# Peptides against a protein of PDB entry 6GMG, part 80

Target 1, 331 residues: chain A of PDB entry 6GMG
Amino acid sequence: DSDDRVTPPAEPLDRMPDPYRPSYGRAETVVNNYIRKWQQVYSHRDGRKQQMTEEQREWLSYGCVGVTWVNSGQYPTNRLAFASFDEDRFKNELKNGRPRSGETRAEFEGRVAKESFDEEKGFQRAREVASVMNRALENAHDESAYLDNLKKELANGNDALRNEDARSPFYSALRNTPSFKERNGGNHDPSRMKAVIYSKHFWSGQDRSSSADKRKYGDPDAFRPAPGTGLVDMSRDRNIPRSPTSPGEGFVNFDYGWFGAQTEADADKTVWTHGNHYHAPNGSLGAMHVYESKFRNWSEGYSDFDRGAYVITFIPKSWNTAPDKVKQGWP

## One batch from the design tools (peptide; aimed at target 1 D3 Y278)

Design b2_p25_8 (made by RFdiffusion4)
Pose (drawn by RFdiffusion4):
Structure b2_p25_8 (pose): chain A 331 residues (1-331), chain P 25 residues (1-25)
Amino acid sequence: as target 1 above (331 residues)
Amino acid sequence: AAAEASQANAERINAKNAEAEARAE
């Protein structure tokens, strides 16, 4: 009867996954089966396949956060985040539009702010920034050389990110990555690391001391990207879900999707890996399922979330959790 | 009944999310 979280059992390294295919842009499989796929194509350490450890299986069993947690080796902090927001569209649709049949002004403002975000450009911005970071760390063997290389390209590219504080989440992203300091990971050598990207969908109205309207319909001024840099201040994100509008209405507080470092130029052809909920096959929600969605399927989101952030972190190059190519389903 | 079940399901997910956050500490 217990809807307790259970850890999926260990899968032998030779056990192949059951086949599955995408349907209308998304593929899903039970977590036990995804572990088999992950061990075949994502588990490599210096080219050697590995069994998903007990600890990794535990992390994975927590739901959508589990895929990102396993692939990055760290519970997601969302410290370095990017998004795109059309300020002109937002200001124009507020002073020219009107609420629809059955909207409070707070609901109208909340929706317009939501629709003003552009998740394709947001992902595209994180893409170009991560590329600059990877070029900066290619031949840099200490952090000082990495930061010099990073500032040099940003200045020459006239990127407002060059003026970020030395201790900002942007410039401190590499040094604050635990695997960067680990002797078996980056060992303080930026050339042994790689920038990777994952996404977080979340709710904007997370201030518990704010009006109910913002908690139920969103805070338009919250989690907007800074101009020029596109950085999103995630410090006030506390994993608080959207408040219900009627009794019985439940919302999920966040969703994580793993992109990695795919080389596909078509943002619509990129695959994003995420789970539906925590693993509980003996309970109410059932077993955890891992979803592999095309970008548009992922960025479609849900009414639970009115905000999207595309986050950059680092993993060692010796890993294979962010390969150049990600295939939906199996084989 | 259906609405209460829907809310209970979301609360379960959110509670486990909170456990995952605590586990990271």

Design b2_p25_8_s1 (made by RFdiffusion4, then SolubleMPNN; from b2_p25_8, 15 letters changed)
Fold by OpenDDE base, seed 5:
Structure b2_p25_8_s1 (fold): chain B 331 residues (1-331), chain A 25 residues (1-25)
Amino acid sequence: as target 1 above (331 residues)
Amino acid sequence: DAAAEQARKAELINEAGKEAEEAAK
């Protein structure tokens, strides 16, 4: 019950974290200890450590989305999302493959669609676009200059994103970022902002008007990236979980992982920060835990989800919530 | 926004479930 959610208490600014513990190839800690790490490593504004505010602690208390929320400075809107889908693989497997023993046709199609997404390529596409955006931001002191730079960069790279409409989330994402408009943030200066990445795992079969099979086993046609751009239309994502396939089965609505702006070229070495559930230390769920996972651990996801999107947003460069290097665990 | 609040309240991933799934891999 969400009524059991508690805001973690404040941690002294100079309190060092306790060691993280390994858990299935990832580093794990309780939320209070993550706050300690966050204050030491990620809290910096203009080079000065900050205590995590009550508001930030409240955001964090919401679990996996809370980790992305506190580090991005806003609740995820998921408007600028990327993925990679192998259409040829999908078509070929549907044509030449067969359901496994006991697998329904709908289950087979849903599985094949899920397997046709490439998480690594989706992530790489988001990184590529974020890099282009960052170049466009560097010397742009107003939004018009940013947009002009962005269009030039895309044209030079012959990127299909150059053909996106001006109303596209791709072009509107910066102006729609609250921290861009804040006086102590971007102050409407694009050069003060940088692109950052987070990931969302979710269920494809969210259409209530669709068949029960799609809700149970996935909608093979839903949330595919547009060819050339890799953009995913997230407008139909309403945080609806997978429908149970058997009595007593239940699924979670989403998972979020924070990447930020790591410069590590090897995707497998990148660190993704995420939470398990909302903080309920006195409730049935217990205390929130925070995980720092390698890409392999993150991208594997759960059976609850058949889609992974990599989303671009923006934060002020003065924030240290998205450093170029993230160290897994503590120390 | 009630819908956004509902979405935030519906996050029910638990470590036990995650651990179980990871252990099964």
Scores: peptide ipSAE 0.026, ipTM 0.635, DockQ to the pose 0.055
OpenDDE base, seeds 1, 2, 3, 4: peptide ipSAE 0.025, 0.024, 0.026, 0.024; ipTM 0.642, 0.667, 0.672, 0.637; seed 4 fails the geometry check

Design b2_p25_8_s2 (made by RFdiffusion4, then SolubleMPNN; from b2_p25_8, 17 letters changed)
Fold by OpenDDE base, seed 5:
Structure b2_p25_8_s2 (fold): chain B 331 residues (1-331), chain A 25 residues (1-25)
Amino acid sequence: as target 1 above (331 residues)
Amino acid sequence: DEKEKQKKRAELINQYGKEAEEASK
């Protein structure tokens, strides 16, 4: 029952976090302690620490999406999403592979499709694009200048994104970012903004008009990246969970992980921040926990999901929610 | 390890994402 969600109380600005607990290669803490860390490390606006506002604490209380929400400043729209899919691998495995013992054809195809996605390459593509965007932002004082710079950068790199329509999420993402328009944010100045990355895990078999098998085992053709660009059409993602394959089985609808703008070149050393569930300290679910996971732990995902997307959005450079370096845990 | 995967999965309960989306409007 969603009625059990509670907004975490305010934490004093000077309160230091308690040590995080190691858990399966992750650093784990209760949401209140994450707020303490956030205030010490990520809260800075124009170099000044800020107490997490009631609104921000409310956003955070929604769980994994709340972590991305509070750090990006907006609810995830997922419009500018990237992935990597090996079409040749997929075709070859379908042709030459065989279902495992007890595996249905639909289950086999769904699994092969899932395995044909490369999370690391998807992440790398998003980082590459974010880098291009950041270069385009750096000296642009209006949207027109940003778009011109972006097109030039793409042309220089012979990037297929140069052929995207002007209405594409790729070109419209900045103008559609609330913080870009805010006086205390970008103030319509692209040079005040930077590209940031988060990831979403979700289920491919969301089409209610499709076969039950696709809803249970995945839709092999759904949410594939476009060739050359790596763009994923997320318009059909309606936060519908995987259908049960057996009685009593249940799946969650999504997971979100916050990366921000870390400069660590080794993907395996990057830190991803995410939550387990909405905060319900007096309910059956209990208090929300926040995890800081390495890429390996994040990208592994869960059986609930067969798709991963790496999404680009923008935040003001004056925010410290996406620092160059993220330290796992505390201290 | 299957047990580890199961434990990790049990920690993830984000079924109320729609409510969050509605709250964001």
Scores: peptide ipSAE 0.069, ipTM 0.792, DockQ to the pose 0.318
OpenDDE base, seeds 1, 2, 3, 4: peptide ipSAE 0.035, 0.031, 0.047, 0.032; ipTM 0.748, 0.726, 0.748, 0.741; seeds 2, 3, 4 fail the geometry check

Design b2_p25_8_s4 (made by RFdiffusion4, then SolubleMPNN; from b2_p25_8, 16 letters changed)
Fold by OpenDDE base, seed 5:
Structure b2_p25_8_s4 (fold): chain B 331 residues (1-331), chain A 25 residues (1-25)
Amino acid sequence: as target 1 above (331 residues)
Amino acid sequence: DAAAANAARAQLINEAGKKAEEASK
């Protein structure tokens, strides 16, 4: 029951974290200890450590989305999302492949669609776009200058994003970022902002008007990236979980992983921060745990999800929630 | 708040539990 959610208590600013625990190649800790790490490593504004505020602790308490929320400064809107889908592979496997023993046609198609997404290429595309955006931001002191720079960068790279409409989430993402407008944030100065990345795992079969099979096994046609751009229309994502395939089976609605702005070129060495569930220390779920996972561990996902999107948003450069280097665990 | 309501529904099983469940399938 969501009613058991508790906001973690404040941690002293100078309190050092306890060591993280290894868990399946990840680093794991309780939420309170993550707050301690966050204050030591990620809390800096204009180079000064900050205690995590009550509001930030409340955001964090919501679990996996809470980690992205506290670090991005806003609840994820998921408007500027990227993925990679191999259409040729999908068509070929549908044509030449066969359902496994006991697998329905719908289950087969859903699985083939899931397997046709490339998480690494999706992440790479998001990083590429974020890099272009960061170049466009660097010397832009108003939104018009940013947009002009962005269009020039895209034209120089012959990127299909240059053909997006001005109303596209791609061009509107910065102006729709609350921290861009804040006096202590961007103050409407693009050069004070940087692009950051997070990931969302979710279920494709969310259309209630679709077949039960699509809700159970996935919708092969849903949430595909547009050719050339890699943009995913996330407007149909309503945080609806996978439908049970058997009595008593239940699935979760989403997972979120925070990457930020790491400069590590090797995707496999990048660190993704995420939570298990909302903080309920006195409830059945127990205390929230925070995981710092390598890309492989993050991108593997769960059977609850058949889609992964890599989302770009923006934070002020004065925030240290997205450093160039992230160290897994503590110490 | 719709955002808070959606966030509250995130009930991921811990990694150990999920892996155990997946391994049992």
Scores: peptide ipSAE 0.028, ipTM 0.707, DockQ to the pose 0.040
OpenDDE base, seeds 1, 2, 3, 4: peptide ipSAE 0.026, 0.026, 0.027, 0.027; ipTM 0.694, 0.630, 0.645, 0.676; seeds 2, 3, 4 fail the geometry check

## One batch from the design tools (peptide; aimed at target 1 G63 N253 F254)

Design b2_p26_3 (made by RFdiffusion4)
Pose (drawn by RFdiffusion4):
Structure b2_p26_3 (pose): chain A 331 residues (1-331), chain P 26 residues (1-26)
Amino acid sequence: as target 1 above (331 residues)
Amino acid sequence: AAASAENAALINAKYAEAEAKAKEDA
């Protein structure tokens, strides 16, 4: 009867996954089967396949956060985040639009703020920034050389990110990555690391001391990207879900999707990996399923979340959790 | 309706546990 979280059992390294295919842009498989796929195409350490460890299987079993947790080796902090927001569209649709049939002004403002975000440009911004970071760390063998290389290209590119504080989440992203300092990871050598991207969907109205309207319909001023840089201050994100509008209405507090470092230029052809909930086959929600969605399927989101952030972190180059290509389903 | 709220609460509780585990490990 217990809807307790259970850890999926160990899968032998030779066990191949059951086949599955995408339907209308999304593929799904039970977590036990995804572990088999992950061990075949994502588990490589210096080209050697590995079994998903007990610890990794435990992390994965927590739901959507599990895929990102496993692939990055760290519970997601969301410290360095980017998004795109059309300020002009937001200001115009507020002073020219009107609430629809059955909206409070708080609901109208909350929706307009939501629709003003552009998740394609947000992902595109994280893409170009991660590329600058990767070029900066290519031949840099200490952090100082990495930061010099990073600032040089940002200044020459007239990127407002050059003026970020030395201790900001942007410039401290590499040094604050645990695997960067690990002797078996980056070993304080930026050339052994790689920038990767994952996405977080979440709710904007997370201030418990704010009005109920913002908790139910969103805070338009919350989690907006700074101009020029596109940085999103994630410090006030506390994993608080959208408040219900009627009794019995449940919302999920966040969703994580793993992109990695795919080389596909078509943002619509990129694949994003995420789970539906924690693993509980003997319980109410059932077994965890891993979803592999095209970008538009992922960025469609749900009413639970009115905010999207595209986050940059680092993993060692010796890993294979962020390959150049990601294929939906199996084979 | 109640089942919907219960299901979301179960998911959210486990996500909270994952965050707590990560803070304890650190």

Design b2_p26_3_s1 (made by RFdiffusion4, then SolubleMPNN; from b2_p26_3, 13 letters changed)
Fold by OpenDDE base, seed 4:
Structure b2_p26_3_s1 (fold): chain B 331 residues (1-331), chain A 26 residues (1-26)
Amino acid sequence: as target 1 above (331 residues)
Amino acid sequence: AEENARRAELINKAHQEAEEKAKALA
């Protein structure tokens, strides 16, 4: 079938990318050219460039999730997710606002809920937590030491995460990371690992037992962050897309963006790498393209989604898939 | 609208396949 996914061919290790530059905050290139860039910039293991393997190229070819998959080294589990929700804004808008012309009550409530999420604050919370985790990792040579350090850091900051259960994704995330256990990865040494961040956009109205209106226009109460911690319970995220509001309408179930471990303090200047769709050079969708977007471009999202979560995972420090500085385009 | 629905269906199918691929690696 012409619409089938195709794995991009291997690119020579020394092949330079074709030039491209950002326009209105977003740089775009075809997946083959991104592979070339990836090999030059992000492929390094212990300081040595690596050719993207067939397996990695296959992962990448699945689209937006593929970018995060290749750079994190594992398929996203999304367990350690953060967001920020303005409850006062939500209540005030519901009380004092009214549906727009032609807007149903359910549509109004769904929209107000979506607008009550603060993407920048959600991202900042994830960065804050990642920083705490990185400090805890720095001098810890076993998991016990890491957990002790983490608890101390949280206590010093009076962070509500200190009250999380030991089985919480917050405390279990490191031990559940495959690359932490790998001999050539962390080798069970926390100090060899670092926290990284990616983002997922998805739909709130995924409960099939709820009203049709919630599935069409969003569930205002779903996937809110817990007060104090900012943690989002992602257990009910089953990659179910938004329901059509009219016949013939259809929505994509999720989008992923890779941030890594950039040190840029200004959120607006951070770069997010993501893909448009799976690679189908001979199909109706065409070749996969990779985007390098500024935060504003990424966080804007699409009408397919009404939630954005910022997720923490871990990679070995020896990998260069999450450098301190990310540049858009080439050179 | 029909084109958008078709596009979404194709993309969502690929996403499902990605998840299945990941599970197979476990």
Scores: peptide ipSAE 0.732, ipTM 0.961, DockQ to the pose 0.929
OpenDDE base, seeds 1, 2, 3, 5: peptide ipSAE 0.727, 0.728, 0.728, 0.722; ipTM 0.961, 0.961, 0.961, 0.956

Design b2_p26_3_s2 (made by RFdiffusion4, then SolubleMPNN; from b2_p26_3, 12 letters changed)
Fold by OpenDDE base, seed 2:
Structure b2_p26_3_s2 (fold): chain B 331 residues (1-331), chain A 26 residues (1-26)
Amino acid sequence: as target 1 above (331 residues)
Amino acid sequence: AEANAKAAELINQANKEAEEKARELA
């Protein structure tokens, strides 16, 4: 019952975390201990350590989305999303491949589509774009200057994003970021902001008007990136979970992983922070746990999901929720 | 391989509440 959700209590500002528990290549801890780490490492505003506020603790308590929410400063909108899809592989496998024993045609097509996404290339694309955006932000003191810089950077790189409409989430993302407009945030100064990345795992078969097979096994044509840009239209993502294929089977609607702005060049060495479920210390689910996973562990996902998107948003440079280096676990 | 602890129904409910809360705060 959702009524079991509890906001974690405040942690003293100077309380150090307990050691994280290693678990299958990731580091794990209870949410209260993550708050302690967060206060020591990520809480800094203008170089000053801050206690996690009640509001932030409440956001965090919602589970997998909570980590991204508290670190980005807003509930994920997922508008500026990137992925990589190998269309040739998909077509060739559909043409030349065969369903496994007991696998339906729909199940086969859904699986082939899922396997045609390249998580590493999708992540790399998002990082590339974030880098371009950060260069455009650095020398801009108003939105117009930012947009001009962005267009110039894209032109210099011959990037297809230069052809996007002015109303595209790509160009409007900064404007639509609440912290950009806040006095203690960007204060409408792009040079005070930086691009950050998080990832969302979700199900492709969300169209209620589609076949039951697509809802059960995936929609091979849904949520593909546009060629050249890598942009994914997320407008049809309604947080609808995979439909059960057998009685008693159930799936969750999404998972979120926070990357921020790590500068580690090797994708496999990057750290992704995520949660398991909402905080219910007195309920059947128990306390929320936070995981710090390497990219390999994060990108593997779960059977609940057949899509992964890498999303760009913005935070003030004065926030330390997206440092250049993230260390897995504690100490 | 070990996965995150999941209770699909309960997690989904929590996620819906989060979305609603986010809309209220916007």
Scores: peptide ipSAE 0.031, ipTM 0.724, DockQ to the pose 0.456
OpenDDE base, seeds 1, 3, 4, 5: peptide ipSAE 0.027, 0.026, 0.029, 0.028; ipTM 0.598, 0.688, 0.717, 0.707; seeds 1, 5 fail the geometry check

Design b2_p26_3_s3 (made by RFdiffusion4, then SolubleMPNN; from b2_p26_3, 12 letters changed)
Fold by OpenDDE base, seed 5:
Structure b2_p26_3_s3 (fold): chain B 331 residues (1-331), chain A 26 residues (1-26)
Amino acid sequence: as target 1 above (331 residues)
Amino acid sequence: AAEQAARAARINAAGAEAQRKAEELK
């Protein structure tokens, strides 16, 4: 219950982090120590180190989403989401495959759908689009110039996103970013903004009007990317967890991982920052921990989730929450 | 924002599953 959530205390600006501990290929630390690292590495505004504010610490205290929240500057809206789905693989496996021993038909179909998503290709698509957006932002001093640049870039690349409606989240994402409008942020100047990426893991079987089997084993048709664009309609994602398949089983509603704007070309070497749960040092859950995972560790996800989306948003270039290089752990 | 945050406060399985995986590797 959220009643046990506590906002982590302020950390002195110059306090250095304690060493992270390795945890199964990840670097792990308690949230308070992450705040220390964040202040040393990610807090900079216009090159000046900042103490994490009470508001930011409160956002962070919400767990996995809190890491993305504090670094992106807004609660995730997930409107501009990308994935990759192998339709041919899906159809072929459904037609020619068979359920495993003890696997129901619904469980089989849900599993096949899950396995037909390619997390790496989904991530690469988001990176590709973010790069196009960043080029469109570079010399654009108003939204109109940005949109014109974006359309030109897409046309030059023969990208299917060029055919998206002007009201699409793809074109409206920048104007809907609070930090774009802030005086100390973008100040309505696209050239002061950059595209960043985070990922969300969630459950496909969220439709309460659907069969119980879909809620338990996944909805094979839900949250598929549109062909050509890779866009995922996230409007039906209501943070509803997977339904239990056995008595006493429980699933988590979502997971969020922060990537930012790393330039590492090898996906496997990219670092994803995420939290385990809301901060409850005096509660049953205990203190929040923050993990810095390689892509392999992040993209594996959990049985709680059968979808992964890679979401683009924007932050001011003056923020250092999305540096070109992220070092895993401390030191 | 508060309602969204309240929904976000749900327990993430990341720690529990990492622990399960660790136990399986023993």
Scores: peptide ipSAE 0.028, ipTM 0.688, DockQ to the pose 0.072
OpenDDE base, seeds 1, 2, 3, 4: peptide ipSAE 0.025, 0.026, 0.027, 0.029; ipTM 0.667, 0.650, 0.681, 0.694; seed 4 fails the geometry check

Design b2_p26_3_s4 (made by RFdiffusion4, then SolubleMPNN; from b2_p26_3, 11 letters changed)
Fold by OpenDDE base, seed 4:
Structure b2_p26_3_s4 (fold): chain B 331 residues (1-331), chain A 26 residues (1-26)
Amino acid sequence: as target 1 above (331 residues)
Amino acid sequence: AAENARRAALINEANAEAEAKARAAK
């Protein structure tokens, strides 16, 4: 039961973190120590260091989603999601490839679909769009100005996103961001906001009306990006985990990784912050750990998931939860 | 295997609770 979840205690504002430890090519620490780092590095509002509030500590305590939650200021809605899918590779492999020994046809198709997603190109698409959005935000003092700027930018680039409906997640994302409306946030001024990126890993085979094989091995047709825009329809993502393939097997429903607004041009050098599970120091799961992973470590994912999406949301520029540079670990 | 299943279930429940809490806060 989630009853084992504990909110980490407050950390003194001036308490410095203990050193992170390397773990499988990433930097790792316990959640309490991440709070210390967060207060020193990411907590700043209008240039002033802040203690992580009880509410923020509670959000963080929920695990992988908690890292994205505390840094974005809202629970992930995942509405503005991007990916890249190589349709030609998929078709070619289905046609010319064959199941591995002991692999079912459904398992083969699910695997081929998973392998046809390009995480780097998906990430790059999200960064491209975030850059366009940031340009549109820069001098826009109301939503109308932002939308006009955005449409102009997209038209100049001949981007297919220009054809999206005004009510689409793409155009509605800013107005639906709570921090945009907050007095101490955006205060309805787009120029006070910036686009940020996080990633979600999840399972494609979530349709309860589909075959058991799709639920076990993936739905090859689910959660594909639109070819021109790269947008993924996330409406069918209900946080349903992969179905067990054997008795006693179980899978996690999702993973989240926080990127923010790093300016590092080399994707491989970008840092992704994520958590393992909810904080249960007195329970069987133990204390929550936070990881700062390079893109390679993040994008590899787990067998629990066959989809990765790169999601755009917004935070106030006054927040330092998405700095231009993120250093891995401590010091 | 059983431990992993239990772990996954507990994580899923916590995640569902987080989502429910976030919805209630809106």
Scores: peptide ipSAE 0.096, ipTM 0.748, DockQ to the pose 0.885
OpenDDE base, seeds 1, 2, 3, 5: peptide ipSAE 0.031, 0.071, 0.061, 0.032; ipTM 0.628, 0.740, 0.747, 0.634; seed 3 fails the geometry check

Design b2_p26_4 (made by RFdiffusion4)
Pose (drawn by RFdiffusion4):
Structure b2_p26_4 (pose): chain A 331 residues (1-331), chain P 26 residues (1-26)
Amino acid sequence: as target 1 above (331 residues)
Amino acid sequence: SARPTYTEEEANKINEKYAEAEAKAS
């Protein structure tokens, strides 16, 4: 009867996954089967396949956060985040639009703020920033050389990110990555690391001391990207879900999607990996399923979340959890 | 869709486990 979280059992390294295919842009498989796929195409350490460890299987079993947790080796902090927001569209649709049939002004403002975000440009911005970071660390063998290389290209590119504080989440992103300091990971050598991207969908109205309207319909001023840089301050994100509008209405507090470092230029052809919930085959929600969605399917989101952030972190180059190509389903 | 419409009880179960994952990471 227990809807307790259970860890999926170990899968032998030779066990191949059951086949599955995408349907209308999304593919899904039970977590036990995804572990088999992950071990075949994502588990490589210096080209050597590996079995998903007991610890990794435990992390993965927590739901959507599990895929990102396993692939990055760290519970996601969301410290370095980017998004796109059309300020002009937001201001114009507020002073020119009107609430629809059956909206409070708070609901109208919350929706307009939601629709003013552009997740394609937000992902595109994280893409170009991660590329600058990767070029900066290519031949840099200490952090000082990495930061010099990073600032040089940002200044020459007239990127407002050049003026970020030395201790900001942007410039400290590499040094604050645990695997960067590990002797088996980056070993304080930026050239052994790689920037990767994952996404977080979440709710804007997370201030418990705010009005109920913002908790139920959203805070338009919350989690907006700074101009020029596109940085999103994630420090006030506390994993608080959207408040219900009627009794019995449940909302999920967040969703994580793993992109990695795919080379596909078409943002709509990129694949994003995420789970539906924690693993509980003997319980109410059932077994965890891993979903592989095209970008538009992922960025469609749900009413649970009115905010999207595209996050940059680092993993060692010796890993294979962020390959150049990601294929939906199996084979 | 990757998810159905959850009841309050079901959503709370998911949110609780996500909170446990956050506590574990600390």

